# Peptides against a protein of PDB entry 4Z63: the designs that were tried, part 262

Target 1, 334 residues: chain A of PDB entry 4Z63
Amino acid sequence: LCLGMNDLTGNIPEDLFHLKRLNLLGIQENRLSGSLSREIRNLSSLVRLDVSWNLFSGEIPDVFDELPQLKFFLGQTNGFIGGIPKSLANSPSLNLLNLRNNSLSGRLMLNCTAMIALNSLDLGTNRFNGRLPENLPDCKRLKNVNLARNTFHGQVPESFKNFESLSYFSLSNSSLANISSALGILQHCKNLTTLVLTLNFHGEALPDDSSLHFEKLKVLVVANCRLTGSMPRWLSSSNELQLLDLSWNRLTGAIPSWIGDFKALFYLDLSNNSFTGEIPKSLTKLESLTSRNISVNEPSPDFPFFMKRNESARALQYNQIFGFPPTIELGHNN

## One batch from the design tools (peptide; made by RFdiffusion4, then SolubleMPNN)

Design b2_p26_1_s2 (from b2_p26_1, 14 letters changed)
Fold by OpenDDE base, seed 1:
Structure b2_p26_1_s2 (fold): chain B 334 residues (1-334), chain A 26 residues (1-26)
Amino acid sequence: as target 1 above (334 residues)
Amino acid sequence: SVKEEAEKFRAEAERLAEGENLMYTD
């Protein structure tokens, strides 16, 4: 049953929950309100539930033990409160959980040893507090993780050295500390291609340790951290780099010539730093900017990016990294 | 109205979303 993208209002009719053979329920992009009924438990054949972009409120019902076929739960952009229900946090069938842009709170707890199928987790823009869950690496298929804009604190857990499945990771704006530790841990994530750390590590030094290596790194976003230091030499070994944003920091020194050696680099933002010297001539030779063939078909994060042109401007949502225009921003440097 | 509340909610939700994975361009 697909009823998305309408002007439906009120609650879900109770009789809908009598549809025991229903595999797909999509009611996204409506004005549905009230609590998500616990009677969804009656939908025992449900594979996909999409309730995203509604006015749902209250707690998410703890009925996911009665949904043994559920692979996809999309609840982003609602008013949900409370935590992740225990049955959901223990779901062995769930592949994707998107609860981005809600009011979920408390400590983030997932039983990753039970969640054997979980590959995508989006919990961005919630009210989760405490520390990052140390057991996330136990979710052995977890590839995409957005935890941005939560009230986390402290450091990236040491256990994330073992996060082999991790490919796309955002921790932006989550009050994290110790960038040196974070990078030192996350470099062990051999499948990590996208790393977003914006609005963390306030005023720390960006490490320039030549021992750091991110082999598969394509996207690095570490904007608005007030980071000190210089362009990190370790980044020069990330030969697949496509997007680099280090804007709104306090980085100094010259922009190194190796920045133009990235054949796939189509987006570079180093603006609002304290860089000095000349613009590297190698930037004028970036193949990605001179050749029209940006491979639009590369895997991207499931989580959105937001581009804000000015502090007063509304951010534009980009669902794909390749949706960004080819860009070199070097403005507002010394 | 329910419509105004929904529009307000959406606008607030979008505003909240803007702070996740921000790219700053000048």
Scores: peptide ipSAE 0.304, ipTM 0.792, DockQ to the pose 0.779
Fold by OpenDDE base, seed 4:
Structure b2_p26_1_s2 (fold): chain B 334 residues (1-334), chain A 26 residues (1-26)
Amino acid sequence: as target 1 above (334 residues)
Amino acid sequence: SVKEEAEKFRAEAERLAEGENLMYTD
């Protein structure tokens, strides 16, 4: 049953929960309000539940043990409070959990040993606090992780060295410290292609340790951290790099010529730094910017990016990295 | 249009998401 993208108001009719053969319930993009009914437990055949973009409030009901077929739960952009229900945090069937842009709080806890099917987790823009969950790498299929805009004090856990499934990771704006430790850990994630660390590590030095290596890195975004240092030499070994944003830092020195050796680099933002010297001639030879066929049908993160053209502009949501225009921004350097 | 109203509603709901995965362009 798909009732999304309407002007439906009030609560879900109770009689809807008698549909024991229902595989898909989509009621997204409405004005539905109140608590999400516990009677969703009666939908024992449910594979997909989409309640996103509504006015739901209260706690998410702890009934996911009664939903053994549930693969997709989309609850983003609601007013949900409390934690992740225990039955949801233990769901063996769940492939995708999206609860971004809610008011969920407390310590983030997932039973990753039980969540054997979880491949996408979006908890961005919530009120989770404490430390990052050290057991997250135990989610053996977890590929996409957005934990951005929460309050995770401290460092990236050492256990994330073993996060082999991790491909797309955002921790942007999460009050993280120690960029050297974070990069030193995350370089062990051999499948990591997208790393977003914007609005963390306030005023730290960007490490230039040649021992750092991100072999599969395609997207690196570390903007607005006030980072000091220079363009990191270790990044030159990331031959698959497509997008680099180091804007709004305090980086110094020359822009190195090796930046033009990235054959797939279509988006470069080094603006609002303190770079000096000449623009590398190699940038004028970037194949990705000269070729008309940027049909990059590559997998993107499931989490959105937000682009602001100016501080006063509304952020534009981009659901795909390849939605970014080919860009070289070197402005506001000295 | 209903689509424009949905886009405005989406727009307003995502204000709370500002600061997530931000990229800045001049």
Scores: peptide ipSAE 0.244, ipTM 0.737, DockQ to the pose 0.453
Fold by OpenDDE base, seed 5:
Structure b2_p26_1_s2 (fold): chain B 334 residues (1-334), chain A 26 residues (1-26)
Amino acid sequence: as target 1 above (334 residues)
Amino acid sequence: SVKEEAEKFRAEAERLAEGENLMYTD
């Protein structure tokens, strides 16, 4: 049953919960309000629940133990409060959890040893606090993780060295500290292709440690951190680099010539830094900018990116990183 | 209109999300 993209108001009719054979319930993009009914437990055949983009409030009901086939729960852009309910945090069937842009709070706790099927987690823009959950690497299929815009004080956990499933990771705007430790840990994530760390590490030095290596790194975004230092030499070994944003930092020195050796680099933003010297001639030879055949078919993170042209402009949402236009931005340097 | 209200709701929801995964382009 798909009732999305309407003007439905009020609560879900209780009679809807008598549909015991229902596999798909989509009621997204409405004005449904009140609490999400506990009677969802009666939908024992449910595989997908989409309640996103509504006015739901209260706590998410603790009924997911009665939903043994549930693979997809989409609840983004609501007014949900409290924590992730225990039955949801222990769901062995759940593949995707999206609760982005809610008012969820407290310590983030997931029973990753039980969540054997979880591959995508989006909890961006919530009120989670405390430390990052050290047991996230125990979610053995967890590939996509957005934890952006929460208040995870401290450092990236050492346990994330063992996060072999991790491919797409955002911790942007999460009050993180110690970029040297974070990069030193995350380099061990052998499948990591996308790393977003924007609005963290305030005023720290970007490490220029030649021992750092990100083998599969395609996307690195570390904007607006006021980072000091120079273009990091370790990045030159990330031969698959497609997108680099280091804008709005305090980086100095020359832009190195090796930046033009990245055959797949289609987006480069180094703007609003303190770089000096000449623009490398190698940038004028980037194959990705000269050839129209950028392979748009690469897997992207499930979490959205937001592009702002200025502080007062509305952010443009990009659901795919390859939706960014080919760009070289070097403005506002010395 | 229904469409304008949906656009406003989406715009407000997007504004609440503007602080995640930001890329700044001048």
Scores: peptide ipSAE 0.246, ipTM 0.750, DockQ to the pose 0.567
Fold by OpenDDE base, seed 2:
Structure b2_p26_1_s2 (fold): chain B 334 residues (1-334), chain A 26 residues (1-26)
Amino acid sequence: as target 1 above (334 residues)
Amino acid sequence: SVKEEAEKFRAEAERLAEGENLMYTD
């Protein structure tokens, strides 16, 4: 049953929960309000639940133990409060959990040893606090993780060295500290292609440790951290780099010539730093800027990016990094 | 209109998302 993108108001009719053979319930992009009914438990055949973009409030009901086939739960952009229900945090069937842009709070806890199918987790823009869950790497299929815009104080857990499934990771605007430790840990994530760390590590030094290596890094966004240091030499070994944003930092020194050796680099933002010297001539030879053959068919993060053209402009949502225009931004440097 | 209110709601939800994965452009 798909009722998304309508003007439906009020609560879900109770009779809808009598549909025991229902595999898909999509009621997204409506004005449905009140609590999400516990009677969802009666939908024992449910594979996909999409309640996103509504006015739901209260706690998410703890009924996911009665939904043994549930693979997709989409609840983004609601007013949900409380934590992740225990039955949801223990779901062995769940592949995707999206609860982005809610008011969920407390410590983030997932039973990753039980969540054997979880491959995408979006909890961005919530009120989670405390530390990052150390057991997140125990979610052995977890590829996409958005934890941005929460309050995860402290450092990236050491256990994330073992996060082999991790490909797309955002921790942007989450009050994280110790960028050196974070990068030192996350370099061990051999499948990591996208790393977003914007609005963390306030005033720290960007490490220039040649021992750092991100084998498959395609997207690195570490903007608006007031980071000190220079262009990190270790980044030159990330030959698959497509997007680099280090804007709004306090980085100094020259832009190195190796920045033009990235054959796939189509987006470079080094603006609003303290870089000096000449613009490398190698930047004028970036194949991705001269060739029209950017393969748009590459896997991207499941979480959106937001681009602001100016401080007063509305952010444009980009669901794919390839939606960004080819860009070299070097403005507002010394 | 209901459409305009939905667009405003989307706009506000997107605005609330801005602090998440921000890219800055001049």
Scores: peptide ipSAE 0.298, ipTM 0.787, DockQ to the pose 0.562

Design b2_p26_1_s3 (from b2_p26_1, 13 letters changed)
Fold by OpenDDE base, seed 2:
Structure b2_p26_1_s3 (fold): chain B 334 residues (1-334), chain A 26 residues (1-26)
Amino acid sequence: as target 1 above (334 residues)
Amino acid sequence: SVKEEAEKFRKEAEELAEEENLMFTN
């Protein structure tokens, strides 16, 4: 049953939850309000539940043990409070959990040993606090993780060295500390292609350790951290780099010539730093800027990016990194 | 009204969403 993108108001009729053979319930993009009914438990055949973009409030009901077929739960952009219910945090069937842009709070806890099918987790823009869950790498299929805009404390857990499934990771604006440790850990994530760390590590030094290596890194965004240091030499080994944003830092020194050796680099933002010297001539030879042959069909993060052309403008949502215009931004350097 | 609160909430939610993985282009 798909009732999304309407102007439905009030609560979901309770009789809807008597549809025991229902595989898909989509009621997204409405004005549905109140608590999400516990009677969802009656939908024992449910595979997909989409309640996103509504006015739901209260706690998410702890009924997911009664939903053994549930693969997709989308609840983004609601007023949900409390934590992730225990049955949801232990769901062996769940592939995708999206609870982005809610008011969920407390410590983030998932039973990753039970969540054997989880491949996408979006908890961005919530009120989770404390430390990052150390057991997140135990979610052996977890590929996409958005934890942006939460109030995590401390550093990236050492256990994330074993996060082999991780491909797309955002921790932007999550009060994280110790960028050297974070990069030192995350370099072991051999499948990591997208790393977003914007608005963390305030005033720290960007490490220039030549031992750092990100084998499959395509997208690195570490903007607005007030980072000190220079362009990191270790980044030159990330031959698949497509997007680099280090804007709004305090980086110094020259822009190195190797930045033009990235054949796939189509988006470069080094603006609002303290870079000096000449613009590398190699930047004028970037194949991605001269040839239209950027493969638009590469897998992207499931979490959105937002781009503001002007501080006063609405951000444009980009669901695909390849939706960004080819850009070289070197403005506002010294 | 509930409608205005809903629209406000959506707008605030969108604004909050914009700050999640925000890329600033000058």
Scores: peptide ipSAE 0.264, ipTM 0.806, DockQ to the pose 0.698
Fold by OpenDDE base, seed 4:
Structure b2_p26_1_s3 (fold): chain B 334 residues (1-334), chain A 26 residues (1-26)
Amino acid sequence: as target 1 above (334 residues)
Amino acid sequence: SVKEEAEKFRKEAEELAEEENLMFTN
């Protein structure tokens, strides 16, 4: 049953929960309000539940133990409060959980040893606090993780060295400290292709340690951290780099010539730093900018990016990194 | 219109999320 993208108001009719053979319930992009009914438990055949973009409030009901086939739960952009219910945090069937842009709070707790099918987790823009959950690497299929815009004080857990499934990771604007530790840990994530760390590490030094290596890194975004230092030499070994944003930092020195050696680099933002010297001539030879065929078919994070064209402009949501225009931004340097 | 209200609601919700994975352009 798909009733999304309407102007439906009120709550879900209770009689809808008698549909025991229902595999898909999509009621997204409406004006549905009130609590999400516990009677969802009666939808025992449910594979996909999409309640996103509504006015739902209260706690998410703890009924997911009665939904053994549920693979997709989309609840983003609601008013949900409380924590992730225990049955949801223990769901062995769940592949994707999206609860982005809610008011969920407390310590983030997932039973990753039970969540054997979880591959995508989006909890961005919530009120989770405390430390990052050390057991996330126990979610053995977890590839996409958005934890941006929460309050995860402290450092990236050492356990994340073992996060082999991790490919797309955002911790943007999460009150993180110690960028040297974070990069030192995350370099061990052998499948990591996208790393977003914007609005963290306030005023720290960007490490220039040659011991750092990100073999498969395609997207690195570490903007608006007021980071000091220079262009990190370790980044030159990330030969697959496609997007680099280090804008709005306090980086100094020259832009190194090796920045133009990245054959796949189509988006470079080094603006609003204190870089000096000449623009590397190698930037004029970037193959991705000279060839019409940027491969748009690469996997992208499931979490959105937002781009502001100017400070006063509304941010545009981009669901694909390859939706960004080919860009070289070197403005506002000294 | 219903479409305009939905667009407004989307706009407001997106504005609340603008600081998530923000790419700054100059």
Scores: peptide ipSAE 0.274, ipTM 0.798, DockQ to the pose 0.543
Fold by OpenDDE base, seed 5:
Structure b2_p26_1_s3 (fold): chain B 334 residues (1-334), chain A 26 residues (1-26)
Amino acid sequence: as target 1 above (334 residues)
Amino acid sequence: SVKEEAEKFRKEAEELAEEENLMFTN
């Protein structure tokens, strides 16, 4: 049953929960309000639940033990409060959980040993606090993780060295500390292609450790951290790099010539730093900027990026990295 | 009205969402 993109108001009719053979319930992009009914437990055949973009409030009901077929739960952009209910945090069937842009709070706890099917987790823009859950690497199929805009104080857990499934990771604006430790841990994530760490590590030194290596890194965003240091030499070994944003830092020294050796680099932002010297001539040889034949078939994170032209402008949403215009931004260096 | 509150909530939610994984352009 798909009732999305309407002007439906009030609560879900109770009689809808009598549909025991219902596999898909989509009621997204409405004006539904109140609590999400516990009677969802009666939808025992449910595979997909989409309640996103509504006015739901209260706690998410702890009824997911009664939903053994549920693979997709989309609840982004609501007013949900409390934590992830225990039955949801233990769901063996769940592939995708999206609860982005809610008011969920407390410590993030997932039983990753039970969540054997979880491949995508989006909890961005919530009120989770405490530390990152050390057991996330036990979610053996978890590839896409957005935890941006939560209050995860401290460091990336050492256990994330074992996060082999991790491909797309955002911790943007999460009050993280110790960039050297974070990069030293995350380099062990051999499938990591996208890493977003913007608005963390305030005033720290960007490590220039030649032992650091990110083999499959395609997207690195570490903007607005006020990081000190220079362009890190370890990054030159990430031959698949497509997007680099190190803008709004305090990086110094020259822009190295090896930045032009990245065959797939189509977006470079080094603006608002303290770089000196000449612009490398190798940047004029970037094939990705001269050739229109960039194959669009590359994996993208499930979480969106937002681009603002200025602090007061409305952000443009980009659901795919290849949606970004080819860009070289080197402005505001002195 | 409920409609105005819903529109306000959506707008506020969108504005809050826009600060996630933010890329600045000059």
Scores: peptide ipSAE 0.255, ipTM 0.804, DockQ to the pose 0.767
Fold by OpenDDE base, seed 3:
Structure b2_p26_1_s3 (fold): chain B 334 residues (1-334), chain A 26 residues (1-26)
Amino acid sequence: as target 1 above (334 residues)
Amino acid sequence: SVKEEAEKFRKEAEELAEEENLMFTN
């Protein structure tokens, strides 16, 4: 049953929960309000539940133990409060959990040893606090993780050295500290292709450690951290780099010539730093900017990116990294 | 009205969503 993208108001009719053979319930992008009914438990055949973009409030009901076939739960952009219910945090069937842009709070706790099918987790823009959960690497299929815009204290856990499934990771604006430790840990994530760390590590030094290596890194975004230091030499070994944003930092020194050796680099933002010297001539040799055929079919994170032209401008949503225009921004390096 | 509140909520939610993985272009 797909009723999404309408102007439906009020509560979900109780009779809808009598549909025991229902595999898909999509009621997204409506004006549905009140609490999400615990009677969802009666939908025992449910594979996909989409309640996103509504006016739901209260706690998410703890009924997911009665939904043994549930693979997809989308609840983004609601007014949900409390934590992730225990039955949801222990779901062995769940592949995707999206609860971004809610008012969920407390410590983030997932039973990753039970969540054997979880591959995508989006909890961005919530009120989670405390430390990052050390057991996230125990979610052996977890590839996409968005934890941006929460209040996580401290550092990236050492256990994330073992996060082999991790491919797309955003911790943007999550109050994290110690960028040197974070990069030193995350370099061990052999499948990591996208790393977003914007609005963290305020005023720290960007490490220039030649021992750091991100073999499969395609997208690195570490903007608006007030980072000091220079362009890190270790980044030159990330030969698959497609997007680099280090804007709005306090980086100094010259832009190195190796920045033009990235064959796939189509988006470069080094603006609003303190770089000096000449613009490398090698930037004119970027194959991705000279060839029209950037392969659009590369895997991208499930979480969106937003681009603002200025602080007062409305951000443009980009669901795919390849939707970004080919860009070289070197402005405001005074 | 419920409509205006829902439109306001969507707008605020879109604005909040826009801040999650921000890329600033000049």
Scores: peptide ipSAE 0.243, ipTM 0.786, DockQ to the pose 0.769

